Peptides against a protein of PDB entry 3T7K. Designs and how they scored, part 205

Target 1, 248 residues: chain A of PDB entry 3T7K
Amino acid sequence: KAEKILARFNELPNYDLKAVCTGCFHDGFNEVDIEILNQLGIKIFDNIKETDKLNCIFAPKILRTEKFLKSLSFEPLKFALKPEFIIDLLKQIHSKKDKLSQININLFDYEINGINESIISKTKLPTKVFERANIRCINLVNDIPGGVDTIGSVLKAHGIEKINVLRSKKCTFEDIIPNDVSKQENGGIFKYVLIVTKASQVKKFTKLINDRDKNETILIVEWNWCVESIFHLNVDFTSKKNVLYQKK

## One batch from the design tools (peptide; made by RFdiffusion4, then SolubleMPNN)

Design b2_p27_8_s4 (from b2_p27_8, 11 letters changed)
Fold by OpenDDE base, seed 2:
Structure b2_p27_8_s4 (fold): chain B 248 residues (1-248), chain A 27 residues (1-27)
Amino acid sequence: as target 1 above (248 residues)
Amino acid sequence: SELEEEEKELKKLIEEVKEKYEKMRKE
């Protein structure tokens, strides 16, 4: 069926997209449309797997979903596109009235607002954003909205190697892990990095650390600090936004 | 909560795209 539909075109583009969707196409596509997309070099996957070499995300806008955040860790992310790309493409293909010998859809017209070439270019870097920031091991409170598994997965995709989950009410100093990174000559390294949700946690952890390991460097942030870092593919240590406590 | 608001927005966006896709299929 797809072949018959596409036979009216003299030449078919090959978009070479390996994509996931977030905030769109939750119910997927019909069988014919999937076949059409496949013939045009558009492969849509349900889940993110490294083996699939994903290079594209479809989303209506910048989202804080796991898929969207992880897409910024693709190597590289080639395209971040609005779902209207697929809609318009399929519309043109299914149109019986169009005497068009060629598909006339430019994917560059469907870029997600806020994902510019600067962001895309950073996905070509050999390192991940938190790796560049010398954040390897973090402490994460167990009561974080969204769940430790989802958040941990996102952080790992962006270069954090070890996620230590803290039971905020029961934890002691011994439960807090240091950010074990080799001293790079030019980079500010925080010995303790924590993601917390409440002011009470800040007070608790700062006290525990300062009482037992005096004069060490501490960075306590909100999840939004991580999200912003991911969206920019850069950690800005000069910004106080979403930083709850910092001791250099 | 912020998370609840995000989830609500996400549902809305999903529905909007669904409607567009379904409309296209009927034309």
Scores: peptide ipSAE 0.639, ipTM 0.951, DockQ to the pose 0.892
Fold by OpenDDE base, seed 1:
Structure b2_p27_8_s4 (fold): chain B 248 residues (1-248), chain A 27 residues (1-27)
Amino acid sequence: as target 1 above (248 residues)
Amino acid sequence: SELEEEEKELKKLIEEVKEKYEKMRKE
């Protein structure tokens, strides 16, 4: 059926998209539409797997979903597109009135607001955002909203190698892991990096660390610090936004 | 909570796109 529908076009574009969707197309597509998209070089996957070499995200806007955050770690992210791209494309294809010899849909007209070329260009870098920031090992409190698995998965996608989950009420100094990075001359390296949710946790962890390992560098942030870093694909250590405690 | 609000917004967005897709299929 898809072949019959597409036969009216003399030439078909190949968009070469390997995409996931977030905030859209939750119920998927009908069989015919999937076939049409496939013929146009648009493959949509349900989940993110490294082996699929994903290069595209469909979303109505910038979202804080796991899929959206991880899409910024694609190598590279070629396109971040609004779902209207697919809708308009399919609309044109299904239209019986238009004796269109060619599909005329430009990907660039459907870019998600806020994902600009600067962001896209950074996804071509050989390193991940937290790798560039010399953050390899972090401590994460177990009561973080969204869950440690989701948060940890996002962080790993962006270059954090080790996630240490802290039991907020029971943890001791010995449970806190150091950020094991080689001292590079020009990079602010924090020995202890922690993501916390409450002021009480800041007090607890600062005390534990300062009492046992004096004069060490500490960075305690909220999850939003990580999110902002991901959205910009850059860690700004000069910003105090979402930083709860910092000792250089 | 902030997370709950985000989830509500996400559901709304999903429904909006669904409606657009369904409308397109009926035309």
Scores: peptide ipSAE 0.639, ipTM 0.952, DockQ to the pose 0.904
Fold by OpenDDE base, seed 5:
Structure b2_p27_8_s4 (fold): chain B 248 residues (1-248), chain A 27 residues (1-27)
Amino acid sequence: as target 1 above (248 residues)
Amino acid sequence: SELEEEEKELKKLIEEVKEKYEKMRKE
């Protein structure tokens, strides 16, 4: 059926998209539409796997979903597109009225607002955002909204190698891991990096660290600090936004 | 909560796209 539908076109584009969806197409596509998309070089995956070499995200806008945040770690992310791309494409293809010899849908017309070429270009860098920032080992409180698994997965996708989950009420200094990194050119080095949710946690961890390891560098941030860093694919250590405690 | 609001928004967005897709299929 897909072949019959596409037979009216003399030439078919190859969009070369390997994509995931977030905030759209939760129920997927019908079989015919999947076949059509496949013939046009559009492959949609249910989950993110590194082996699939994903290069595209479909979303109605910038989202804080796991899939969206991880899409910014694609190597590279070629396109961030609105779902209307697929809808309009399929609409044109299914239309019997259009005496179209060619499919006339341009990917660039469907870019997600706020994902610009600057962001896309950074996904071509050989390093990940937190790697560039010299953050490889972090401490994460266990009561973080969204769950440690989801947050941890996103952070790992962006270059954090080790995530230590802290039981906020029971943890001691010995439970806190240092951020052991070699000096890189573009980032500060903090010995202790922590993601926390509450002011009480800041007080606790700062005390624990300062009492046992005096004069060491500490960075305590909110999850939003990480999100903003991901959205910009850059860590700005000069910004105080979402930074709860910093000792240089 | 912020998370609840995000989830609500996400559901709305999903539904909007679903409606558009379904409409297209019926035409």
Scores: peptide ipSAE 0.638, ipTM 0.951, DockQ to the pose 0.886; fails the geometry check
Fold by OpenDDE base, seed 4:
Structure b2_p27_8_s4 (fold): chain B 248 residues (1-248), chain A 27 residues (1-27)
Amino acid sequence: as target 1 above (248 residues)
Amino acid sequence: SELEEEEKELKKLIEEVKEKYEKMRKE
C-alpha cells in the first residue's frame, strides 16, 4: 500500500532519521504510515538504544522527559523536530488532490523552539556534558521525584559514570561517594557532588561531609541544575541557579 | 507539584498531536 501511494512521486527524499518521539505519537502510527515513513528514511523507535544510532527526536517543544533529555546525548543529535513535520509530510503524501511530483517538506522548518544549531553542534563533541564538567560520580537522594532509575539513566547518558543512591534519612558519611576525577588544570573539580530535594538534606550532607572531610569541595544541586545543564549542553559553574550549596 | 504539572502538560501535548494526526488521517 505504501509503495502504491508513493509511486506518484518521481523522487522520494531520504531524510535519514532514526528517531524517538516524546510528547507526541504516543499511540504510534498506522501500518501504512510507518511504511511510508520508512521508505522516506524515517525510522521511529519506541525506545532509546545506543545500537540504533539515533539522531533525531520528535517533540512539540523542549520537554523534561527521559527521552528528550537523553536525545541531547545522541552522537550526534542531527535534528530536533516538531511532530508537525511528520503530520505535514504524511498529509502531503496522502493528498489525492495535489498532483505533486515531489515531496516538498524541509526539515529545518520544523525545528523545536530553543534547540538551535549551537546546541546541536555540541552533540558532536566527543565528550558528554557532565564529563566535560568533571563530574563522574554523583550522589542522588532516594526520594527524588521522578525516581532514581529515570534520573540515573539520564545522567548516565550524559556522562555520569557512577550514581550512588543515598537513603536520605539513614545515610552516613561513609555512604557518600567522592567524585573521583583527576585534577585537570583549568577546571573546578568538586570532590562531592550531590543531587538533593530538600533544604534539610543540604544541612545534613554538608554537616556530614564537613565533620569528616573538612575543607573539601562540595556541590549540592537540585535536579533542575542537571536539566538546565543538559538543555544547554554546558555546565555553568558561575550560575547559582538551582545550586543549593557550593564550597570551592 | 512541579512533576505533576509537567505530567499534566505532557498529557495535553500528547493529546493535541494525536488529534492533529487523527484529523489528517480522516482528510
Scores: peptide ipSAE 0.642, ipTM 0.952, DockQ to the pose 0.894; fails the geometry check

## One batch from the design tools (peptide; made by RFdiffusion4, then SolubleMPNN)

Design b2_p28_1_s1 (from b2_p28_1, 17 letters changed)
Fold by OpenDDE base, seed 5:
Structure b2_p28_1_s1 (fold): chain B 248 residues (1-248), chain A 28 residues (1-28)
Amino acid sequence: as target 1 above (248 residues)
Amino acid sequence: DERIEEIKKKAETEDPNEIILEDIELEE
């Protein structure tokens, strides 16, 4: 059926998209539409796998979903597109009234608001955002909204190698891992990096660390610090936003 | 066109199983 539908066009574009969707198309596409999209070089995947070499995200706007956050770690992210791209494309293809000789849809007209070329260009860098920030090992409290698996997966996609989960009510100093990184010339290195959810955790962890490992550098942040860093593909150590405790 | 409406409807659907990582309010 797809071949018959597409036969009316003299030439077909090859968009070369390997995409996931978030906040749209949750019911998926019918078999005919999937085949049409495939013929146009658009392959949509249900989940993110590194082996699939994904280069595109479909979303209505910037979202705080696992898929959206991970899409900013694609190598590179070529396109962040609104679902209207697919809508308009399929609309043109299924239209009986339009004797179109070619499909005239430009990907650049469907960019997600706020994902600019500056962000896209940073996805071409050989390093990940937290790698560039000298954050390799972090401590994550177990009561984080969204769950440690999801949060940890996002952080790993962005260059964090080791996620240590802290049982906030039962943890001791010995449970806290150091951020083991080589000193680089241009970046602040924090020996202890922690993501927490409560002010009481800040008090607890600062006391534990300061009592046992005096004069060491500490960074305690909320999840939003990570999200903002991902959305900008840059860590701003000069900002106090979403920083709960900092000792340099 | 019924087909166009169907496509639009699919585009607007949200996955209730998709985890949205909301902002954390720090309790004192």
Scores: peptide ipSAE 0.043, ipTM 0.665, DockQ to the pose 0.868
Fold by OpenDDE base, seed 1:
Structure b2_p28_1_s1 (fold): chain B 248 residues (1-248), chain A 28 residues (1-28)
Amino acid sequence: as target 1 above (248 residues)
Amino acid sequence: DERIEEIKKKAETEDPNEIILEDIELEE
């Protein structure tokens, strides 16, 4: 069926997209439309797997979803596109009225607002955002909204190697792991990095660490600090935004 | 085309798995 529909076109574009969708197309596509998209070099996957070499995200806007945040870790992310790209493409293909010999849809006309070329270019870097920031081991409170598995998965995609989950009500100093990173010349390494959800947790962890390890560097942030770092593919240590406690 | 309208409607739906955290007000 797809071949018969596409036979009216003299030349078909090859978009070379391996994509996931978020905030759009929740019910997926019918078999004919998937086949059409495949013939145009557009493959849509349900889930993110490293083996699939994904290079594209479809979303209506910048979202704080697991899929969107992980898409910024693709190697590289080539395109971040609005769902209107697929809609307009399928509309043009299924249109019987237009004697169009060619598909006239440009990918660059459908870029997600706020995902610029500067962000896309950073996805070509050999390192991940938290790796560049010398953050490899973090402590995460167990009561974090979204769940430790989802948040942990996003953080790992962006270069965090070890996630220690803290039971906020029962944890002791011995439960807190250090950020074991070799001293690089140009950046202050925080020995303890923590993601928390409450002011009471800041007070608790600050006290536990200062009582047992008085002269060590501490960074305590909220989840929004991680999200902003991911959206920019850069950690700005000069910003106090979403930083709850910092000791250099 | 009813099919295109359905696709458009699907494109406007928000992902229920959006992670939104509120800012922690540190009571001074």
Scores: peptide ipSAE 0.063, ipTM 0.668, DockQ to the pose 0.524; fails the geometry check
Fold by OpenDDE base, seed 4:
Structure b2_p28_1_s1 (fold): chain B 248 residues (1-248), chain A 28 residues (1-28)
Amino acid sequence: as target 1 above (248 residues)
Amino acid sequence: DERIEEIKKKAETEDPNEIILEDIELEE
């Protein structure tokens, strides 16, 4: 029983982590280790649910997984930690050789490289990254790798309210939805925002829009544009990286 | 300790849900 294992410690830390794992611990933990972690205030969930008030992600590095990308939408994300945190913690607890009266594991020593305090602080903002960028409604091609459901779920977690799925081969201008945001006086709002996977789609959609709705603003990007925006929790409209077409 | 090796092995597993798109080359 976890209680017997932990009885050797005079004081137990409470880490207060509600976490998911990605790129690590796919096989989960045994019942004893889960109970140990729970006693230390570490609760690991299989899936992301808003009701669970998740505040932590375990991953070996920055990943392009659904879980990792969504973790940056937590309110707030308190910690992004390497799996070595759990490994070292469990090692100390199970070690019979160490006459340790206390668990000496500092979670701050296990931060994922590239997830700094600046990123963490942005997760405390009342708005999401795409909301701040005035992107509310997007068009997504149906042939996107990863699938429209997964991609759409990530985008929604980051403040996109409406995802319109375009049938890339059969879509017409009438199928394209505008990004319906109230014009803020000082922000470049793109009327049409599209995520595409092929150069042929860029040609198609630019033609459809320009022929029917002249002089409107258009942003056509790759999925990588969204990923980079999520990783930075900021949209940089000055960057042309992963932008396939823009009309201001 | 076999248990430690098992935990380490579990930590190194790749997530099959990685979402990767290749860059689109636009012909000029």
Scores: peptide ipSAE 0.090, ipTM 0.699, DockQ to the pose 0.533
Fold by OpenDDE base, seed 3:
Structure b2_p28_1_s1 (fold): chain B 248 residues (1-248), chain A 28 residues (1-28)
Amino acid sequence: as target 1 above (248 residues)
Amino acid sequence: DERIEEIKKKAETEDPNEIILEDIELEE
């Protein structure tokens, strides 16, 4: 059926997209439309797997979903597109009125607002955002919204190697892991990096660390600090935004 | 065109199974 529908076009574009969707197309596509998209070099996956070499995300806007955040870790992310690309494409293909011999849809017309070339270019870097920031090991409180698995998965996609989950009410100093990174000359390396959800946790962890490991560097942030870092594909250590405690 | 409406509807539907990592309000 897809072949018959596409036969009216003299030439078919090959968009070369390996994509996931977030905030759109939750019900998926029918078999015919999937086949049409496949013939146009558009392959949509249900989940992110590293082996699939995904290069595209479909979303209506910048989202804080697991898929969207992880898409910024693609190697590279080539396109971040609005769902209207697929909608308009399928409309054109299914249109009986259009005597179009060619599909005239340009990917660049459907870019997600706020995902610019500067962001896209950073996805070509050989390192991940937190790796570049010398953050390899973090402590994460167990009561984080979204759950430690989801949050941890996003962080790992962006270069965190080890995530230590802290039981906020029962943890001791011995439960807190150091950020074990080689000293780089120019970068502020924090020995302890923590993601917390409450002010009480800041007070607790700062006390535990300062009482046992005096004068060490500490960074305590909220989840939004990570999100902003991901959206910019850069950690700005000069910003105090979403930083709850910092000791240099 | 019913199909266009269906595609539009699919595009607008949020997947309730997708975890939206909303802004965390810090509990004081």
Scores: peptide ipSAE 0.049, ipTM 0.671, DockQ to the pose 0.893; fails the geometry check

Design b2_p28_1_s2 (from b2_p28_1, 15 letters changed)
Fold by OpenDDE base, seed 1:
Structure b2_p28_1_s2 (fold): chain B 248 residues (1-248), chain A 28 residues (1-28)
Amino acid sequence: as target 1 above (248 residues)
Amino acid sequence: MKRLEEIKKKAESSNPNEIVLEEIELEE
């Protein structure tokens, strides 16, 4: 059925997209439209798997979803597109009126606002954002909104190797893991990195660390610090935004 | 016409099963 629909076009584009959707197309596509998209080189996946070599995200805008945040870790992310790309494409293909010999849809007209070429270019770097920032091991409180598995999965996609989950009410100093990074000469390395949800946790963890391991470097941040770092594909250690405690 | 409206409706709809990681408000 898709072949019969596409037979009216003399030439078909190959968009070479391996994509996931977030904040759009929750009911998916019908079989005919999936087949049409596949013939145009557009493959849509339900979930992110490293083996699929995903290069595209469809979303109406910048979102804080797991899929959107992980899409910025694609190697590379080639396109971040609005769902209107697929809508207009399928509309043109299903149109009976236009004796269109060619599909005239340009990917660059459908870019998500705020995902510019500067962000896309950083996804071509050989390292991940937290790897570049010398953050490999973090402590995460167990009461974090969204759950430790989801947040942990996003952080791992962006270069964090080890996530230690802290039971906020029961944890001791011995439960806190150091950020095990070799002292590189040119970068401020924090020995203890923690993501917390409450001011009481800042007070608790700063006391535990300072009482047992004096003069060590500590970074305590909100989840928003991680999100902003992901959206910029850069950690700005000069910014105090979303930093709850810092000891250099 | 009906099919295009269905595609548009699907494109505008958010998946309620997708976890949106909300801003953590730290109680001051």
Scores: peptide ipSAE 0.030, ipTM 0.654, DockQ to the pose 0.870
Fold by OpenDDE base, seed 2:
Structure b2_p28_1_s2 (fold): chain B 248 residues (1-248), chain A 28 residues (1-28)
Amino acid sequence: as target 1 above (248 residues)
Amino acid sequence: MKRLEEIKKKAESSNPNEIVLEEIELEE
């Protein structure tokens, strides 16, 4: 059926997209439309796997979903596209009225607002955003919204190697892990990096660290600090936004 | 017409099971 539909076109584009969807196409595609997309070099995956070498995301806008945040870790992310790309493409293909010899859909017309070439270019860097920021090991509180597994998976996709989950009510100083990075002269290296959800946790962890490991560097942030860093593919240590405690 | 409306409806459908990481309001 797909072959008969596409036979009216003299030449088919190859878009070379390996994509996931977020905030759109929940019910997926019918078999004919999947086959059409596949013949156009558009492969849609249900889940993110590193082995699939994903290069595209479909979303209506910038989202704070696991898939969207992880898509910014693709190597590279080539395209971040609105679902209207697929809609208009399938409309054109299924149109009986248009004696179109060619498919006339340009990917660049469907870019997600706010994902510009500057962001795309940073996904071509050999390092991840938190790796560039000298954040290798973090402490994460166990009561974080979205759960430690989802949050941890996003953070790992962006270059954090070790995530230590803290039981906020029961943890001691010995439960807090250092961010074991070589002291580079020119970068703000924090010995202790923590993601917390409450002001009481800030008070607790600052006291525990300062009482036992005096004069060490501490960074305590909320999840939004990580999200903003991911959306910009850059950590801005000059910004106090979403920083709850900092000791240099 | 019906098929195009179905495709549009599918594109507008969000997965209710997709984890949206909301802003954390820090209680004072």
Scores: peptide ipSAE 0.030, ipTM 0.658, DockQ to the pose 0.884
Fold by OpenDDE base, seed 3:
Formats: C-alpha cells, structure tokens, sequence
Structure b2_p28_1_s2 (fold): chain B 248 residues (1-248), chain A 28 residues (1-28)
C-alpha cells in the first residue's frame, strides 16, 4: 500500500533518521505511515538502545523526559526535530491535489528551538558530559522524583559509571561512596558527589562527611544541576545555580 | 482529513515533563 502511495514521486529522499519520539506521537503511527517513513529512511523506535545507533529525537520543544535527556548522549545526535516534520511530510505524501514530482521538505526548517549547532557539535565529542567533568561515581537519594532507575539511567547515558542509592533516613557515612577518579591537573575533582531533594539531606550528608572525612571536597546538587549540565553538554563549576552545598 | 487531524492531535500532546517544571516524573 505504501509503495502505491509513493509511486507518484519520481525521487524519494533518504533522510537517514533513526529516531525516538517524546512529548508527541504517543499512540504511534499506523502500519502504512510507518512503511512510508521507512521508505524515506526514517525509522522510529519505541525505546533507546545503544545498538540501534539512534541519531534523532522528535519533540515539540526541549523536554525533561528520559528520552529527550538521553538523546543528547547520542553519538552523534544529528537532528532534534519538531513533530511537524513528520506531519508535513505525511500531508504532502497523502495529498491528492499536488502532483508533486518530488518531496521538498528541509529538515533544518523543523529544528527544536534551543537545540543549536553548538549543542549538536558537542555530541560528536569522544567523551560524555559527566566524564569530562570528572564525575564517575555519584550518590543519589532514594526519594528522588522520577525514581532512581530512570534518573540513574539518564546519568549513566551521560558518563556516570556508578550510582549509589542512599536510603536518606537510614544511611550512615559508610553508605556514601567516593567519586574515585584519577586526579587530572586542571579540573576540580570532588571526592563526594550527591544528588539530593531536600535541605535536611544536605545537613545530614554534610555532617556525616565532615565528621568522618573533614578535609575532603563535597558537591551536593539538585537534579536540575544535572539537567542543566545535560542541556548544555557542559558542567559549569563556576555556577552556583542548583548547587546546594560545595566544599573545595 | 481525520487521519491527519489525529496525527496533529498526537503531535500537539502536552507532556507534563517540561523543562520549566522542577520536580517531574520522567517519561519511561
């Protein structure tokens, strides 16, 4: 059926997109539209797998979803596109009025606002954002919104190797893991990195660490610190935004 | 017509997990 629909075009573009969708197309596409998209080199996946070599995200805007945050870890992310790209493409293909010999839709006209070439270029780097920041091991409180598995999965996609989940009410100093990274000369390495949700947790963890390991470096941040770092594909250690406690 | 409207409606679906919201559950 898709072949018959596409037969009216003399040439078909190959967009070479391996994409996921977030904040759009929740009910997916019908079989005919999926086949059409596939013939145009647009393959949509339900979930992110490294083996699929995903290079595209469809979203109406910048979102704080797992899929969107993980898309910034693609190697590389080639395109971040609005869903209107697919809509306009399918409209043109299903149109009976226009004897269009060619599909003329430019991908660059559908870029998500705020995802610029500077962000896209950083996805070509050989390292992940937290890897570049010398953050390998983090402590995550168990009461984080979104859940430790989802948050942990996003953080791992961006170069955090080890996530230690802290039971906020019951944890001791011995439950807190150090960020074990080799000292690089030019980067402030924090021995203890923690993501917390409450001021009471900041007070607890700072006391536990300072009482047992008084001279060590500590970074305690909100989830928003991680999100901002992901959206910029850079950790700014000069910013106090979303930093709850810092000891250098 | 109906199918394109359905696609448009699906594309316009508001996700509560917006960048401006502080404490949101992430989409699985």
Amino acid sequence: as target 1 above (248 residues)
Amino acid sequence: MKRLEEIKKKAESSNPNEIVLEEIELEE
Scores: peptide ipSAE 0.030, ipTM 0.614, DockQ to the pose 0.301; fails the geometry check
Fold by OpenDDE base, seed 5:
Structure b2_p28_1_s2 (fold): chain B 248 residues (1-248), chain A 28 residues (1-28)
Amino acid sequence: as target 1 above (248 residues)
Amino acid sequence: MKRLEEIKKKAESSNPNEIVLEEIELEE
């Protein structure tokens, strides 16, 4: 069926998109439309796998979803597109108006607001955002909204190698891991990096660390600090936003 | 308010390089 529908076009574009969707197309696509999209070089995946070499995200806007946050770790992210791209494409293809010899849809007209060329260009860098920031090992509280697996998966996609999950009620100093990084000249290096959810945790962890490992550097942040760093593909250590405690 | 002030006061008294910046507001 797809071949018969597409046979009316003299030339078909090859968009070369390997995409995931978030905040759109919850019901998926029918079999014919999937075949059409495949013939146009658009392959949509249900989940993110590194082996699939994904290069595109479909979303209505910037979202804080796992898929959206991980899409900014693609190597590279070529396109962040509104779902209207697919909608308009399929509308043109299904239109019985005989006069369309070519599909005339430009990908650049469907860019997600706020994902600019500067962001896209940073996805071509050989390093990940937290790798560039010298954050290799973090401590994550077990009561984080969204769950440690989801949050941890996003952080790993962005260059964090080791995630230590802290049981906030029972943890001791010995449960807190250091951020083992080599001193690089241009990066803020914190020996202890923690993501927390409560002011009581800030008080607890600062006390535990300062009592046992005096004069060490500490960074305690909210999840929003990580999100902002991902959205900018840069860690700004001069910003106080979403930083709960800092010891330089 | 009171708890953040206590943390700030403690941080300021212990080391001038210790900064307590924000209260955790979890966006629901």
Scores: peptide ipSAE 0.020, ipTM 0.398, DockQ to the pose 0.035

